Peptides against a protein of PDB entry 5NXQ. Designs and how they scored, part 15

Target 1, 114 residues: chain A of PDB entry 5NXQ
Amino acid sequence: EIQIPVSMAAEEEYLRSKVLSELLTDTLENDGEMYGNENEVLAALNGAYDKALLRLFASACSDQNVEKALSLAHELKQDRALTAAVKISERAELPSLVKKINNIREARYEQQLK

## One batch from the design tools (peptide; aimed at target 1 R80 A92)

Design b2_p9_4_s2 (made by RFdiffusion4, then SolubleMPNN; from b2_p9_4 with D9K)
Fold by OpenDDE base, seed 5:
Structure b2_p9_4_s2 (fold): chain B 114 residues (1-114), chain A 9 residues (1-9)
Amino acid sequence: as target 1 above (114 residues)
Amino acid sequence: DLLEGIELK
């Protein structure tokens, strides 16, 4: 069995999940057909997407690459994923990154209230 | 382990 480095595997999973999420979203927007399970499928895909992204995020944090980590955080879709990113940043002892990610969360909250 | 206990399910 071929062994793939963890970082490469995470990147591959992220890209795959991203593509699938985008394809489903486009299909729903363009076709408008609902069969009853699209939301469930989308939720699962988004979950996998964020999970893969968080692996890359953690890797960036471990490398002390704050700019890369922040860029990845902006790509997270779910609020709970941003919360996870904050937790990871705290564990990595990157307080500046914690603040910046919390700013992302606050901005999204404001958008929801409008 | 930075990812310990992280759950998104």
Scores: peptide ipSAE 0.347, ipTM 0.919, DockQ to the pose 0.135
OpenDDE base, seeds 1, 2, 3, 4: peptide ipSAE 0.345, 0.344, 0.342, 0.343; ipTM 0.919, 0.919, 0.918, 0.919

Design b2_p9_4_s3 (made by RFdiffusion4, then SolubleMPNN; from b2_p9_4, 3 letters changed)
Fold by OpenDDE base, seed 2:
Structure b2_p9_4_s3 (fold): chain B 114 residues (1-114), chain A 9 residues (1-9)
Amino acid sequence: as target 1 above (114 residues)
Amino acid sequence: DLLAGITLK
């Protein structure tokens, strides 16, 4: 049995989830409503996407690769995922990363207020 | 475990 490293498995899942999310978004933009459950499907796909990213994020944190971790955090879609990334960063004892991710969250909140 | 208790469900 071939064992796949967790990080590699996460990368595969991330790419898959990303492609599916983009495909669904494009389809809805071009063809409109289809089955009436598109919002639920999008939520599920976004969840899977962020979950995969968080696994990669955790791996980067474990490697103390702050720059890689930060770049991954920027790719997170949901606020709750950013919150999770902060918690992971705290556990990894990377305070500079915590601050930078909180800045991302704050920036997104400010954009929502406009 | 950095991911312990983390859930996005």
Scores: peptide ipSAE 0.404, ipTM 0.929, DockQ to the pose 0.136
OpenDDE base, seeds 1, 3, 4, 5: peptide ipSAE 0.391, 0.390, 0.389, 0.400; ipTM 0.925, 0.925, 0.925, 0.928; seeds 3, 4 fail the geometry check

Design b2_p9_4_s4 (made by RFdiffusion4, then SolubleMPNN; from b2_p9_4, 3 letters changed)
Fold by OpenDDE base, seed 1:
Structure b2_p9_4_s4 (fold): chain B 114 residues (1-114), chain A 9 residues (1-9)
Amino acid sequence: as target 1 above (114 residues)
Amino acid sequence: DLLDGITLK
């Protein structure tokens, strides 16, 4: 039986979700074509995207690769995903990373107010 | 597993 490492599986799902989400988003933004369920599909894809990223994030934390973890956190789309990243960082006992991710969240809050 | 117990929905 072919075994796929968790990190590789996460990378595959990340790429798949990223591509599909971007293609759908671009189509809606540039062409305005809708069939009725695009928003729901996009939400699901974004969820899968963040979930895949979080798996990569967790792997980076396990490797004590804080810089990679932080870079991945910047790619997260949903606030709930950032919250999850904080929890992962806490479990990994990386307080400096926790602070930096919270800074990302705060920065996004500020952007929403503009 | 660092993701155990984390809910994304």
Scores: peptide ipSAE 0.086, ipTM 0.810, DockQ to the pose 0.156
OpenDDE base, seeds 2, 3, 4, 5: peptide ipSAE 0.084, 0.071, 0.084, 0.084; ipTM 0.809, 0.779, 0.808, 0.809; seed 4 fails the geometry check

Design b2_p9_5 (made by RFdiffusion4)
Pose (drawn by RFdiffusion4):
Structure b2_p9_5 (pose): chain A 114 residues (1-114), chain P 9 residues (1-9)
Amino acid sequence: as target 1 above (114 residues)
Amino acid sequence: VNYEDVELP
């Protein structure tokens, strides 16, 4: 059976999780539950989404592509995932990227205050 | 989900 590189597999998992998360969110926001495990599936789905996205983020940092990495960080869902991205940036010694990601966290916190 | 274990390649 064909082996898939972890970097390439992460892109597919990110996209799949993004599609499935959007579909299941539309289902829960309009029709509610049908099968019985949609809420738990959506929670796991958003978790897999950010995890795959953080792997692509690490590859962008490894490639010193700060711009690509910032765009990937903007697509993150969980605030705790943004925190994980900051730590990856620090481990990659990209201080300019840390500041910009921390601006995202602050901006979201400002929406939390409204 | 554990995000803290993602490392640089």

Design b2_p9_5_s1 (made by RFdiffusion4, then SolubleMPNN; from b2_p9_5, 3 letters changed)
Fold by OpenDDE base, seed 1:
Structure b2_p9_5_s1 (fold): chain B 114 residues (1-114), chain A 9 residues (1-9)
Amino acid sequence: as target 1 above (114 residues)
Amino acid sequence: VDLDDVELP
């Protein structure tokens, strides 16, 4: 039984989820076709995307690669995913990363108020 | 980090 390394599996899932999310988004923007469940499908895909990113994020934290971790955090779409990233960073004892992720969250809140 | 201990979206 071929065991795929966890990091490779996470990268594959990230790429798959990213492609599907982008494809659906582009389709909706370009064609405007709505069958009634596209928003739910998109939400599910975005969830899978963030989950995959968080796996990569956790791996980066374990490697103490703060720069990579921060880059991945910027790619997270949902606020709840950023919250999860903060928790992961706290557990990894990376307080500088925690601060930077919180700054991302604050910036997004300010953008939404605009 | 155990991801099972983190609530993932």
Scores: peptide ipSAE 0.089, ipTM 0.810, DockQ to the pose 0.160
OpenDDE base, seeds 2, 3, 4, 5: peptide ipSAE 0.089, 0.088, 0.087, 0.088; ipTM 0.808, 0.807, 0.806, 0.809

Design b2_p9_5_s2 (made by RFdiffusion4, then SolubleMPNN; from b2_p9_5, 4 letters changed)
Fold by OpenDDE base, seed 2:
Structure b2_p9_5_s2 (fold): chain B 114 residues (1-114), chain A 9 residues (1-9)
Amino acid sequence: as target 1 above (114 residues)
Amino acid sequence: VDLDSVELP
C-alpha cells in the first residue's frame, strides 16, 4: 500500500473540495436545476474544504511557518474553522498567529454587523 | 499538533 503524506493528502482534498464548491456555486448562480438539497450539499462541501485547509494549517504550524499558516487561515470560510485554527495555533505555541487569526474573526464579525 | 484533539468542521 502506498502511503501518502498527510500534507499531500490534505492538498488533494483541498483542491477537490474547492473545485466542487465552485462548481456548485456556479451552477446555482446560473439558474441550474434545483434538487432541493443544494444548501446541505454546499455546507458539506464547505466543511470538507475547511477541514482540508485545517490539515494544511496544522502542517504549517508544525513547520513553524507562521506566514503560510496565516495565509491558509484567510482562506477558511467558516467561523468554527477559524476557532479550530486558533486552538491549533495555541497548542503549537504560536501566540502571534493566535492574535492574527482572532483579528480575522473580529473583522468578519464587524462585516456581519454592517 | 494532534488533530484528533481539535474539533474540526
Scores: peptide ipSAE 0.086, ipTM 0.809, DockQ to the pose 0.160
OpenDDE base, seeds 1, 3, 4, 5: peptide ipSAE 0.085, 0.084, 0.084, 0.085; ipTM 0.809, 0.805, 0.807, 0.809

Design b2_p9_5_s3 (made by RFdiffusion4, then SolubleMPNN; from b2_p9_5 with Y3L E4D)
Fold by OpenDDE base, seed 5:
Structure b2_p9_5_s3 (fold): chain B 114 residues (1-114), chain A 9 residues (1-9)
Amino acid sequence: as target 1 above (114 residues)
Amino acid sequence: VNLDDVELP
Protein backbone atom coordinates (compact mmCIF):
# COMPACT_ATOMS: atom_id res chain seq x y z
CA GLU B 1 0.00 0.00 0.00
CA ILE B 2 1.31 3.41 -0.96
CA GLN B 3 1.57 5.68 2.06
CA ILE B 4 0.80 9.32 1.41
CA PRO B 5 2.68 11.96 3.40
CA VAL B 6 0.62 13.28 6.31
CA SER B 7 0.52 16.84 4.99
CA MET B 8 -0.72 15.74 1.59
CA ALA B 9 -3.35 13.48 3.12
CA ALA B 10 -4.54 16.29 5.34
CA GLU B 11 -4.88 18.68 2.43
CA GLU B 12 -6.82 16.14 0.42
CA GLU B 13 -9.20 15.42 3.28
CA TYR B 14 -9.67 19.11 3.94
CA LEU B 15 -10.62 19.83 0.36
CA ARG B 16 -12.92 16.84 0.14
CA SER B 17 -14.69 17.64 3.39
CA LYS B 18 -15.04 21.30 2.43
CA VAL B 19 -16.58 20.46 -0.92
CA LEU B 20 -19.03 17.96 0.55
CA SER B 21 -20.11 20.38 3.25
CA GLU B 22 -20.69 23.13 0.71
CA LEU B 23 -22.63 20.83 -1.60
CA LEU B 24 -24.93 19.69 1.17
CA THR B 25 -25.50 23.25 2.34
CA ASP B 26 -26.30 24.42 -1.17
CA THR B 27 -28.70 21.54 -1.68
CA LEU B 28 -30.63 22.38 1.46
CA GLU B 29 -30.80 26.07 0.63
CA ASN B 30 -31.66 25.77 -3.04
CA ASP B 31 -33.62 22.53 -3.41
CA GLY B 32 -35.46 22.62 -0.10
CA GLU B 33 -35.37 18.85 0.21
CA MET B 34 -35.04 17.56 3.75
CA TYR B 35 -34.65 13.93 4.70
CA GLY B 36 -34.30 14.40 8.45
CA ASN B 37 -30.60 13.59 8.72
CA GLU B 38 -29.05 16.74 7.25
CA ASN B 39 -27.84 18.13 10.55
CA GLU B 40 -26.18 14.86 11.43
CA VAL B 41 -24.47 14.68 8.06
CA LEU B 42 -23.31 18.28 8.34
CA ALA B 43 -21.94 17.67 11.81
CA ALA B 44 -19.96 14.71 10.55
CA LEU B 45 -18.63 16.65 7.59
CA ASN B 46 -17.73 19.63 9.74
CA GLY B 47 -15.92 17.32 12.10
CA ALA B 48 -13.87 15.82 9.30
CA TYR B 49 -13.22 19.29 7.90
CA ASP B 50 -11.93 20.68 11.18
CA LYS B 51 -9.87 17.59 11.87
CA ALA B 52 -8.16 17.96 8.52
CA LEU B 53 -7.56 21.65 9.14
CA LEU B 54 -6.05 20.90 12.52
CA ARG B 55 -3.53 18.60 10.87
CA LEU B 56 -2.55 21.43 8.55
CA PHE B 57 -2.49 23.76 11.53
CA ALA B 58 -0.16 21.47 13.42
CA SER B 59 2.13 21.34 10.39
CA ALA B 60 2.21 25.13 10.20
CA CYS B 61 3.04 25.32 13.90
CA SER B 62 5.86 22.83 13.42
CA ASP B 63 7.21 25.05 10.66
CA GLN B 64 6.97 28.03 13.03
CA ASN B 65 4.74 29.68 10.44
CA VAL B 66 2.50 31.62 12.80
CA GLU B 67 0.84 33.63 10.06
CA LYS B 68 -0.23 30.51 8.18
CA ALA B 69 -1.35 28.84 11.39
CA LEU B 70 -3.52 31.81 12.31
CA SER B 71 -5.08 31.89 8.85
CA LEU B 72 -5.99 28.23 9.20
CA ALA B 73 -7.46 28.80 12.66
CA HIS B 74 -9.86 31.37 11.23
CA GLU B 75 -11.22 28.67 8.93
CA LEU B 76 -12.13 26.33 11.80
CA LYS B 77 -15.88 25.98 12.31
CA GLN B 78 -16.35 24.36 15.70
CA ASP B 79 -15.42 25.87 19.04
CA ARG B 80 -13.93 22.58 20.14
CA ALA B 81 -11.63 22.75 17.13
CA LEU B 82 -10.41 26.17 18.22
CA THR B 83 -9.78 24.71 21.65
CA ALA B 84 -7.71 22.00 20.04
CA ALA B 85 -5.80 24.64 18.08
CA VAL B 86 -5.00 26.43 21.34
CA LYS B 87 -3.66 23.21 22.81
CA ILE B 88 -1.54 22.58 19.74
CA SER B 89 -0.18 26.13 19.93
CA GLU B 90 0.66 25.68 23.60
CA ARG B 91 2.54 22.48 22.84
CA ALA B 92 4.39 24.28 20.07
CA GLU B 93 5.32 27.03 22.56
CA LEU B 94 3.71 29.79 20.51
CA PRO B 95 2.10 32.07 23.11
CA SER B 96 1.33 34.87 20.66
CA LEU B 97 -0.65 32.43 18.55
CA VAL B 98 -2.47 31.16 21.64
CA LYS B 99 -3.62 34.68 22.42
CA LYS B 100 -4.77 35.34 18.89
CA ILE B 101 -6.78 32.12 18.74
CA ASN B 102 -8.39 32.88 22.07
CA ASN B 103 -9.39 36.24 20.63
CA ILE B 104 -11.13 34.39 17.79
CA ARG B 105 -13.03 32.30 20.33
CA GLU B 106 -14.07 35.33 22.35
CA ALA B 107 -15.29 37.11 19.26
CA ARG B 108 -17.44 34.12 18.31
CA TYR B 109 -18.91 33.94 21.80
CA GLU B 110 -19.89 37.59 21.62
CA GLN B 111 -21.58 37.02 18.28
CA GLN B 112 -23.60 34.13 19.70
CA LEU B 113 -24.85 36.26 22.56
CA LYS B 114 -26.35 38.85 20.23
CA VAL A 1 4.04 18.76 17.22
CA ASN A 2 2.75 15.64 18.94
CA LEU A 3 -1.03 15.34 18.65
CA ASP A 4 -1.43 12.09 20.56
CA ASP A 5 -2.70 13.77 23.72
CA VAL A 6 -4.78 16.42 21.98
CA GLU A 7 -8.52 15.86 21.77
CA LEU A 8 -9.58 16.36 18.19
CA PRO A 9 -13.14 17.04 17.07
Scores: peptide ipSAE 0.094, ipTM 0.819, DockQ to the pose 0.135
OpenDDE base, seeds 1, 2, 3, 4: peptide ipSAE 0.094, 0.094, 0.090, 0.091; ipTM 0.820, 0.821, 0.816, 0.817

Design b2_p9_6 (made by RFdiffusion4)
Pose (drawn by RFdiffusion4):
Structure b2_p9_6 (pose): chain A 114 residues (1-114), chain P 9 residues (1-9)
Amino acid sequence: as target 1 above (114 residues)
Amino acid sequence: MHITVEYEP
């Protein structure tokens, strides 16, 4: 059976999690539950989404592509995932990227104060 | 440099 590179597999998993998460969110926001495990599936789905997105983020950092990495960080869902992205940026010694990601966290926190 | 991801979903 064909082996898939972890970098290439992460892009597909990100996209798949994005699609499935959007569809299942629309189902729960309009029709509610039907099968019985949608809430748990959606939670796991958002988790897989950010994990795959953090792997692509690490690759962008490895490639010193700060711009691409910031765009990937903007697509993150969980605030704890933004924290993980900061730590990856620090580990990659990209201080300019840390500041811009921390601006995203502060901006979201400002929405939390409204 | 290779970077590992330590995040838990």

Design b2_p9_6_s1 (made by RFdiffusion4, then SolubleMPNN; from b2_p9_6, 5 letters changed)
Fold by OpenDDE base, seed 5:
Parts: C-alpha cells; sequence; structure tokens
Structure b2_p9_6_s1 (fold): chain B 114 residues (1-114), chain A 9 residues (1-9)
C-alpha cells in the first residue's frame, strides 16, 4: 500500500472538495433546480473543504509559514473553520496570525450586518 | 461536530 504523505493527501482532498463545491455552486446558479437536498450536499462539501484546508493550515503553522497560513485562512468558508484556525494558531504560538484571522472574522461579520 | 483538526506539531 503506497503511503501517500499526509500533506499530499490533504492537498488532494482540498482540491477534490474545492472542485465539487464549485461545480455544485455553478449548477445551482445555472439550473435553478433545487432537488431539495442541495443545501445539505453543499454544507457537507463546505465542511469537507474547510476540514481539508485546516489540515493544510495546520501544516503551514507547523512550518512557521505565517504567510501561507494566512492565505489558507482567507480561503476558509465557514466561521467555525476560522475559529478552528484561531485555536490552531494559538497552539502554534503565532499571536500575529491569531490577530490577522480575527480581523478576517470581524470583517465577515460586518459584511453580514449590511 | 467540532472540527478538532488535531494540531499535530
Amino acid sequence: as target 1 above (114 residues)
Amino acid sequence: MELEVDYVP
């Protein structure tokens, strides 16, 4: 059994979940047909996407690559995933990254209030 | 379901 490196497995899962999420979004925007379960499918895909992205984020934090970690945090879709990224950054002792991720979260909250 | 991505340092 070929052991795929954990980083490559996380990248593969990220790319897979990203493509599926984009395809579903484009399909919903173009066809207008809600089969009734698309919101559940989209939520599952977004969950898988954010989970895969958080693995890459954790790897970037372990590498002390704050720039890569911040770029990955911008790609997170759900607020709960940003909260997980904050916890990872706190555990990695990266207080500058914690502040930057909290700023992303605050900016998203301000956009939802308008 | 907490996304406890176990941060493995």
Scores: peptide ipSAE 0.067, ipTM 0.767, DockQ to the pose 0.144
OpenDDE base, seeds 1, 2, 3, 4: peptide ipSAE 0.064, 0.064, 0.055, 0.063; ipTM 0.758, 0.765, 0.752, 0.763

Design b2_p9_6_s2 (made by RFdiffusion4, then SolubleMPNN; from b2_p9_6, 5 letters changed)
Fold by OpenDDE base, seed 3:
Structure b2_p9_6_s2 (fold): chain B 114 residues (1-114), chain A 9 residues (1-9)
Amino acid sequence: as target 1 above (114 residues)
Amino acid sequence: MALEVDYVP
């Protein structure tokens, strides 16, 4: 069995999940008809997308690439995924990254209150 | 250490 490097598999899954999420979003914006399950499908795709990003994020943290990790954290859609990124950063012993991700969360909460 | 992602979509 050819073991694909974990980083390469994570990048492939991220690209696939990103393309599918963008395609579904564009389809929903253009067709204007919600069949009632699109919100569930969109939530599932966003979950898969964030999971794929978190794998890349964990790889960047393992490489001590804080700049790449922070850039990936900005691409996370769900607040629960940012919470997961905080936990990964804590395990990676990157307290500066933890603080920066918490600042992203706070900024998103302030934008939702306006 | 490989950082495991324990994230449920």
Scores: peptide ipSAE 0.365, ipTM 0.900, DockQ to the pose 0.845
OpenDDE base, seeds 1, 2, 4, 5: peptide ipSAE 0.361, 0.364, 0.359, 0.363; ipTM 0.900, 0.900, 0.899, 0.900

Design b2_p9_6_s3 (made by RFdiffusion4, then SolubleMPNN; from b2_p9_6, 5 letters changed)
Fold by OpenDDE base, seed 2:
Structure b2_p9_6_s3 (fold): chain B 114 residues (1-114), chain A 9 residues (1-9)
Amino acid sequence: as target 1 above (114 residues)
Amino acid sequence: MKLEVDYVP
C-alpha cells in the first residue's frame, strides 16, 4: 500500500475540492438552471474545500511557517473555517497569527455591512 | 507538533 504523506494528500484534496467548487459555480452562472439543491451542493463543496485548506493550514502551523499559514487563511471561504484556523493557531502557540486571522474576519464583517 | 483538524463542513 502506497502511503501518501499527509501534506500531499491534503494538497490533492484541496485542489480537487477547489476545482469542483469552481466548476459548480461556473455551471450555475452559465446555465441559470436551479435544480433545487445547488445551494446545499455548493455549501458541501465549500465545506470540503475549507476542510482541505485547514489541513494545509495545520501543517504550516506545525512547521511554524506563519507566512504560509496566513496565505492559506486568506483562501478560506467560510467564517467558521476562519474560526477553526484561529483555534489551530492557538494550539500552535502562534498569537501573531491569531491576531492576523481575526483581522481577516473583521475585514470580511465590515465588507458585509456596506 | 501534530495539529488535528476537527472541522466539520
Scores: peptide ipSAE 0.395, ipTM 0.919, DockQ to the pose 0.891
OpenDDE base, seeds 1, 3, 4, 5: peptide ipSAE 0.384, 0.386, 0.387, 0.389; ipTM 0.917, 0.917, 0.917, 0.918

Design b2_p9_7 (made by RFdiffusion4)
Pose (drawn by RFdiffusion4):
Structure b2_p9_7 (pose): chain A 114 residues (1-114), chain P 9 residues (1-9)
Amino acid sequence: as target 1 above (114 residues)
Amino acid sequence: SDYDDIEPS
């Protein structure tokens, strides 16, 4: 059976999680539950989404592509995932990227205050 | 953390 590179597999998993998460969120926001495990599936779905996105983020940092990495960070869902992205940026010694990601966390926290 | 295993090269 064909082996898939972890970097290439992360892109597919990100996109798949993005699609499935958007579909299941639309289902729960309009029709509610039908099968019985949608809430748990959506939670795991958003978790897999950010994890795959953080793997692409690490590849962008490894490639010193700060711009691509910031765009990937903007697509993150969980605030704890933005924290993980900061730590990856620090481990990659990209201080300019840390500041910009921390601006995203502060901006979201500002929405939390409204 | 769930993300501690993710490292840049």

Design b2_p9_7_s1 (made by RFdiffusion4, then SolubleMPNN; from b2_p9_7, 4 letters changed)
Fold by OpenDDE base, seed 2:
Structure b2_p9_7_s1 (fold): chain B 114 residues (1-114), chain A 9 residues (1-9)
Amino acid sequence: as target 1 above (114 residues)
Amino acid sequence: SEFDDIKPA
């Protein structure tokens, strides 16, 4: 039995969820037809996407690779995922990363107000 | 939350 490393598995899931999310988005944009469950499907896909990213993020934090962790945080879509990233950073004792992620969140809040 | 189970190694 071959065991896949956690980071590798996370990368695979990230890529899969990213592709699926993009495909669904493109389909909805091009077709324009709604079936009533698209929002729920998109939410689920986005959840899987962010979850996969967060696993990679956690791995980067474990490696003390702040730059990689930050770059991954920028790819997170949901605010709740950014919140999770902050918690992970705190557990990893990376206060500089915590601040930078909070800056990302604040920037997104400001964009919503415009 | 949905992501609370993710922890650094």
Scores: peptide ipSAE 0.453, ipTM 0.931, DockQ to the pose 0.876
OpenDDE base, seeds 1, 3, 4, 5: peptide ipSAE 0.451, 0.452, 0.452, 0.452; ipTM 0.930, 0.931, 0.931, 0.931

Design b2_p9_7_s2 (made by RFdiffusion4, then SolubleMPNN; from b2_p9_7, 5 letters changed)
Fold by OpenDDE base, seed 5:
Structure b2_p9_7_s2 (fold): chain B 114 residues (1-114), chain A 9 residues (1-9)
Amino acid sequence: as target 1 above (114 residues)
Amino acid sequence: GAFDDIKPK
């Protein structure tokens, strides 16, 4: 079996998960068919999506590419994924990135309250 | 957590 670089695998999984998540979302919004398990499927897809993003995020942190890492963090969907990004940033000793990601999380909390 | 296994190198 051929082994591919982790970063390439993560990118591929990110793209795949992103496309599938978008397709399912569009189908539900436009077609209107409900089978009772859509939320579960979406959650699974979003989980895979965020996990792939976090792998890319961790790679960016390892490269000390704060701007790229921050850009990736904005693409995260789940709050728990943002929390994970904070932890990754802390381990990477990037306090400025930690602050910026926390700002993203706080902003989303404000949006939920409205 | 679900993402705890992801760590920077």
Scores: peptide ipSAE 0.419, ipTM 0.929, DockQ to the pose 0.812
OpenDDE base, seeds 1, 2, 3, 4: peptide ipSAE 0.415, 0.419, 0.416, 0.415; ipTM 0.928, 0.929, 0.928, 0.928

Design b2_p9_7_s3 (made by RFdiffusion4, then SolubleMPNN; from b2_p9_7, 4 letters changed)
Fold by OpenDDE base, seed 2:
Structure b2_p9_7_s3 (fold): chain B 114 residues (1-114), chain A 9 residues (1-9)
Amino acid sequence: as target 1 above (114 residues)
Amino acid sequence: GPYDDIKPK
């Protein structure tokens, strides 16, 4: 039995989840034939997407690759995922990354106020 | 939360 490295598996899941999220978004924008559960389905896909990203994020933190970790954090969609990224960064003892991710959250909050 | 099991190594 072939075992796939965790990092590689996470990358594959990220790509898959990203594609699915984009496909759903495009379908809703162009066709809009999914009625009744669009938001629930989108939330589920976004959850899977962010979960996959966070696994990659954790790997980057483990490698002490702050730049890669930050780049991944910018791709996170949900606020709760950013919160998780902060927690992961704290556990990885990367305070500079914590600050930068909090800046992302603050920026998104300001955008919501407009 | 949903991501509590994700942690750096």
Scores: peptide ipSAE 0.442, ipTM 0.932, DockQ to the pose 0.851
OpenDDE base, seeds 1, 3, 4, 5: peptide ipSAE 0.438, 0.440, 0.440, 0.441; ipTM 0.932, 0.932, 0.932, 0.932

Design b2_p9_7_s4 (made by RFdiffusion4, then SolubleMPNN; from b2_p9_7, 4 letters changed)
Fold by OpenDDE base, seed 5:
Structure b2_p9_7_s4 (fold): chain B 114 residues (1-114), chain A 9 residues (1-9)
Amino acid sequence: as target 1 above (114 residues)
Amino acid sequence: SEFDDIKPK
């Protein structure tokens, strides 16, 4: 078997999970069909999606590419994933990135309050 | 946490 580089594997998983998540979301919004397990499926897809993004995020942090890392953080869906991104940034010793990600979290909290 | 295994290198 051909070994795929970690970064390429992460990108593949990201794209796959993103497409599936968007497809499912569009289907539910357009058709209004409920089978009873959509929330569970969405949660699983969102988990895989964010995990794939976080792998890319970690890679960007390793490359000291703060701008790329920040862009990826904006694509994260779950607050838990943003928390993980903060931890990764801390481990990568990127305090400016930590601040910016926390700002993203705070902004999302404010939106939820409205 | 679900994402704790992801670390920068």
Scores: peptide ipSAE 0.445, ipTM 0.930, DockQ to the pose 0.849
OpenDDE base, seeds 1, 2, 3, 4: peptide ipSAE 0.440, 0.446, 0.441, 0.442; ipTM 0.930, 0.930, 0.930, 0.930; seed 2 fails the geometry check

Design b2_p9_8 (made by RFdiffusion4)
Pose (drawn by RFdiffusion4):
Structure b2_p9_8 (pose): chain A 114 residues (1-114), chain P 9 residues (1-9)
Amino acid sequence: as target 1 above (114 residues)
Amino acid sequence: LTVTLTEEF
């Protein structure tokens, strides 16, 4: 059986999680539950989404592509995932990227105050 | 540097 590189597999998993998360969110926001495990599936789905996205983020940092990494950070869902992205940026010694990601966290926190 | 995801969230 064909082996898939972890970097290439992460892109596919990110896109898949993005599609399935959007579909299942539309189902729960309009029709509610039907099968019985949709809420748990959506929670796991958003978890897999950010994990795959953080792997792509790490590849961008390894490639010193700060711009691509910031765009990936913007697509993150969980606030805790943005925290994980900051730690990856620090471990990659990209201080300019840390500041820009921390601006995203502050901006979301400002929406939390409204 | 080369980094990978090691942090929990």

Design b2_p9_8_s1 (made by RFdiffusion4, then SolubleMPNN; from b2_p9_8, 4 letters changed)
Fold by OpenDDE base, seed 2:
Formats: C-alpha cells, structure tokens, sequence
Structure b2_p9_8_s1 (fold): chain B 114 residues (1-114), chain A 9 residues (1-9)
C-alpha cells in the first residue's frame, strides 16, 4: 500500500476543496440553487478546506516555520479555524504566531462591523 | 511533540 505523506494528502485535499468551493460559489452566483443542497455542500467544502489548511498549518508549526504558518493562517476562511490555529500555535510554543493570528481575527471582526 | 489538528474540525 503506498502511504501518501500526511502533508501531501493535506495539500491535495486543500487544492480539491478550494477548487470545488470556488466552482460551486460561481455556480450559485450565476445559476442559483439547482438541487436545493448547494449551501450544505459549500459549507462541507469550506470545512474540508479549512481542515486541510490546518493540517498544513500544524506541519509548519512543527517545523517552527512561522512565516509559512502565518501565510496558511491568512488563507483560513472560518473564525473557528483561526481559533484552532491559535490552539495549535500555543501547543507549538509559538507566542509570536498566536499574537499574529489574533490580529487576523481582530481585523476580520472590525471589517464585519463596517 | 507532533502538532496535530484536534478533531474539533
């Protein structure tokens, strides 16, 4: 059995979920709901996207690659995913990364209030 | 210590 490295599987799932989420979003914007479950599928795809990114983020934290980890955190869609990235960064003993992720969360919250 | 994604996602 070919064991695919966890990082490679996470990169594949990230790319897959990204592309499918973009295509489904574009379809919903242009054609509307056709099947009546597109919003549930989109939520599942966005969940898979953030989960795959968090795996890559955890790998970058394990490597102490703060720059890569921060770049991945900027790509996270959901606030709950940023919260998970904070917990991962705390466990990785990366307090500078914790602060930077909290700044991303604060900036997104301020954008929603305008 | 391996940094794993906890199952909250």
Amino acid sequence: as target 1 above (114 residues)
Amino acid sequence: MEVEVTEEF
Scores: peptide ipSAE 0.068, ipTM 0.767, DockQ to the pose 0.698
OpenDDE base, seeds 1, 3, 4, 5: peptide ipSAE 0.063, 0.061, 0.062, 0.063; ipTM 0.760, 0.757, 0.761, 0.762

Design b2_p9_8_s2 (made by RFdiffusion4, then SolubleMPNN; from b2_p9_8, 6 letters changed)
Fold by OpenDDE base, seed 2:
Structure b2_p9_8_s2 (fold): chain B 114 residues (1-114), chain A 9 residues (1-9)
Amino acid sequence: as target 1 above (114 residues)
Amino acid sequence: MEVEVEEDF
């Protein structure tokens, strides 16, 4: 059995879920709902996307690569995924990264209030 | 210490 490294499997899942989420979003914007479950499928794809990014984020935190970890955190879609990234950063003892992720979260919240 | 993702989405 070929063991795929966890980082390569996470990158593959990220790219796959990203492409499928983009294609489904574009289809909904242009053609509307065709099957009546596209919103549930899109939510599942966005969940898979953020989960794959969090695996890459966790790897970057383990490597002490704060710049890579921060870049990945900017790509997270859901607020729950940013919360997970904070917990991961706290466990990795990266307080500067915790503060930067909280700033992303605060900025998104302020954008929703306008 | 390996940093694991404990959250299921």
Scores: peptide ipSAE 0.070, ipTM 0.772, DockQ to the pose 0.704
OpenDDE base, seeds 1, 3, 4, 5: peptide ipSAE 0.068, 0.068, 0.069, 0.068; ipTM 0.770, 0.767, 0.770, 0.769

Design b2_p9_8_s3 (made by RFdiffusion4, then SolubleMPNN; from b2_p9_8, 5 letters changed)
Fold by OpenDDE base, seed 2:
Structure b2_p9_8_s3 (fold): chain B 114 residues (1-114), chain A 9 residues (1-9)
Amino acid sequence: as target 1 above (114 residues)
Amino acid sequence: MEVEVTEDF
């Protein structure tokens, strides 16, 4: 059995979930709901996407690659995923990264209020 | 430290 490294599996799942989420979003915007469950499928895909990103993020934190970790955090869609990234950064003892991720959260919140 | 990423993050 070929053991795929966790990072490589996370990269594959990230790319897969990204592509499927984008395609489904485009389909919903152009054609509307066709099957009546597209919003549920999209939520699941976005969950899988953020989960895959968080795995890559955790790997970057373990490598102390703050720049890579921050770049990955900007790609997270859900606020709950940013909260998870904060917890990961705290466990990795990266307080500068914690602050930067909280700034991303604050900026997104301010954008929703406009 | 391996960080477990659960679906309920």
Scores: peptide ipSAE 0.073, ipTM 0.775, DockQ to the pose 0.449
OpenDDE base, seeds 1, 3, 4, 5: peptide ipSAE 0.072, 0.072, 0.072, 0.072; ipTM 0.773, 0.776, 0.774, 0.773

Design b2_p9_8_s4 (made by RFdiffusion4, then SolubleMPNN; from b2_p9_8, 4 letters changed)
Fold by OpenDDE base, seed 2:
Structure b2_p9_8_s4 (fold): chain B 114 residues (1-114), chain A 9 residues (1-9)
Amino acid sequence: as target 1 above (114 residues)
Amino acid sequence: MVVEVTEEF
């Protein structure tokens, strides 16, 4: 049995969920709801996407790779995922990364108010 | 420890 490293499995799931969420978004924008569950499927794909990114983020934090971790945090879609990334960064003793992720959250909140 | 936060999401 080929044990795929957890990082490679997380990269695969990230790429899969990214591509499927983009394709489904494009389908919804062009064709609308055809099956009536596309929004639920898209929410599930976005959940899988952020979950896969959080695994990669957690690995980058474990490696103390703050630059990689920050790049992955910018790719997170949901504010709950950024909140999880803060908790991971706190547990990894990366206070500079905590501050940077909170700045991403604040910037997104300010963009939603405009 | 880091894995647990990703499982709760």
Scores: peptide ipSAE 0.045, ipTM 0.721, DockQ to the pose 0.368
OpenDDE base, seeds 1, 3, 4, 5: peptide ipSAE 0.043, 0.042, 0.042, 0.042; ipTM 0.703, 0.705, 0.704, 0.703

## One batch from the design tools (peptide; aimed at target 1 K51 L54 R55 C61)

Design b2_p10_3 (made by RFdiffusion4)
Pose (drawn by RFdiffusion4):
Structure b2_p10_3 (pose): chain A 114 residues (1-114), chain P 10 residues (1-10)
Amino acid sequence: as target 1 above (114 residues)
Amino acid sequence: ALQELVEELT
């Protein structure tokens, strides 16, 4: 059976998780539950989404592509995932990227104050 | 190494 590179597999998993998360969120926001495990599936789905996105983020940092990495960080869902992205940026010694990611966290926190 | 950090953090 064909082996898939972890970097390439992460892009597919990100996109799949994005699609499935959007579909299942629309189902829960309009029709509610039908099968019985949608809430748990959506929670795991958003978790897999950010995890795959953080892998792509690490690849962008490894390639010193700060711009691509920031765009990936913007697509993150969990605030705890933005924290993980900051730690990856620090480990990659990209201080300029840390500041811009921390601006995203602060901006979201400002929405939390409204 | 960044990939290992991703697995540790998640």

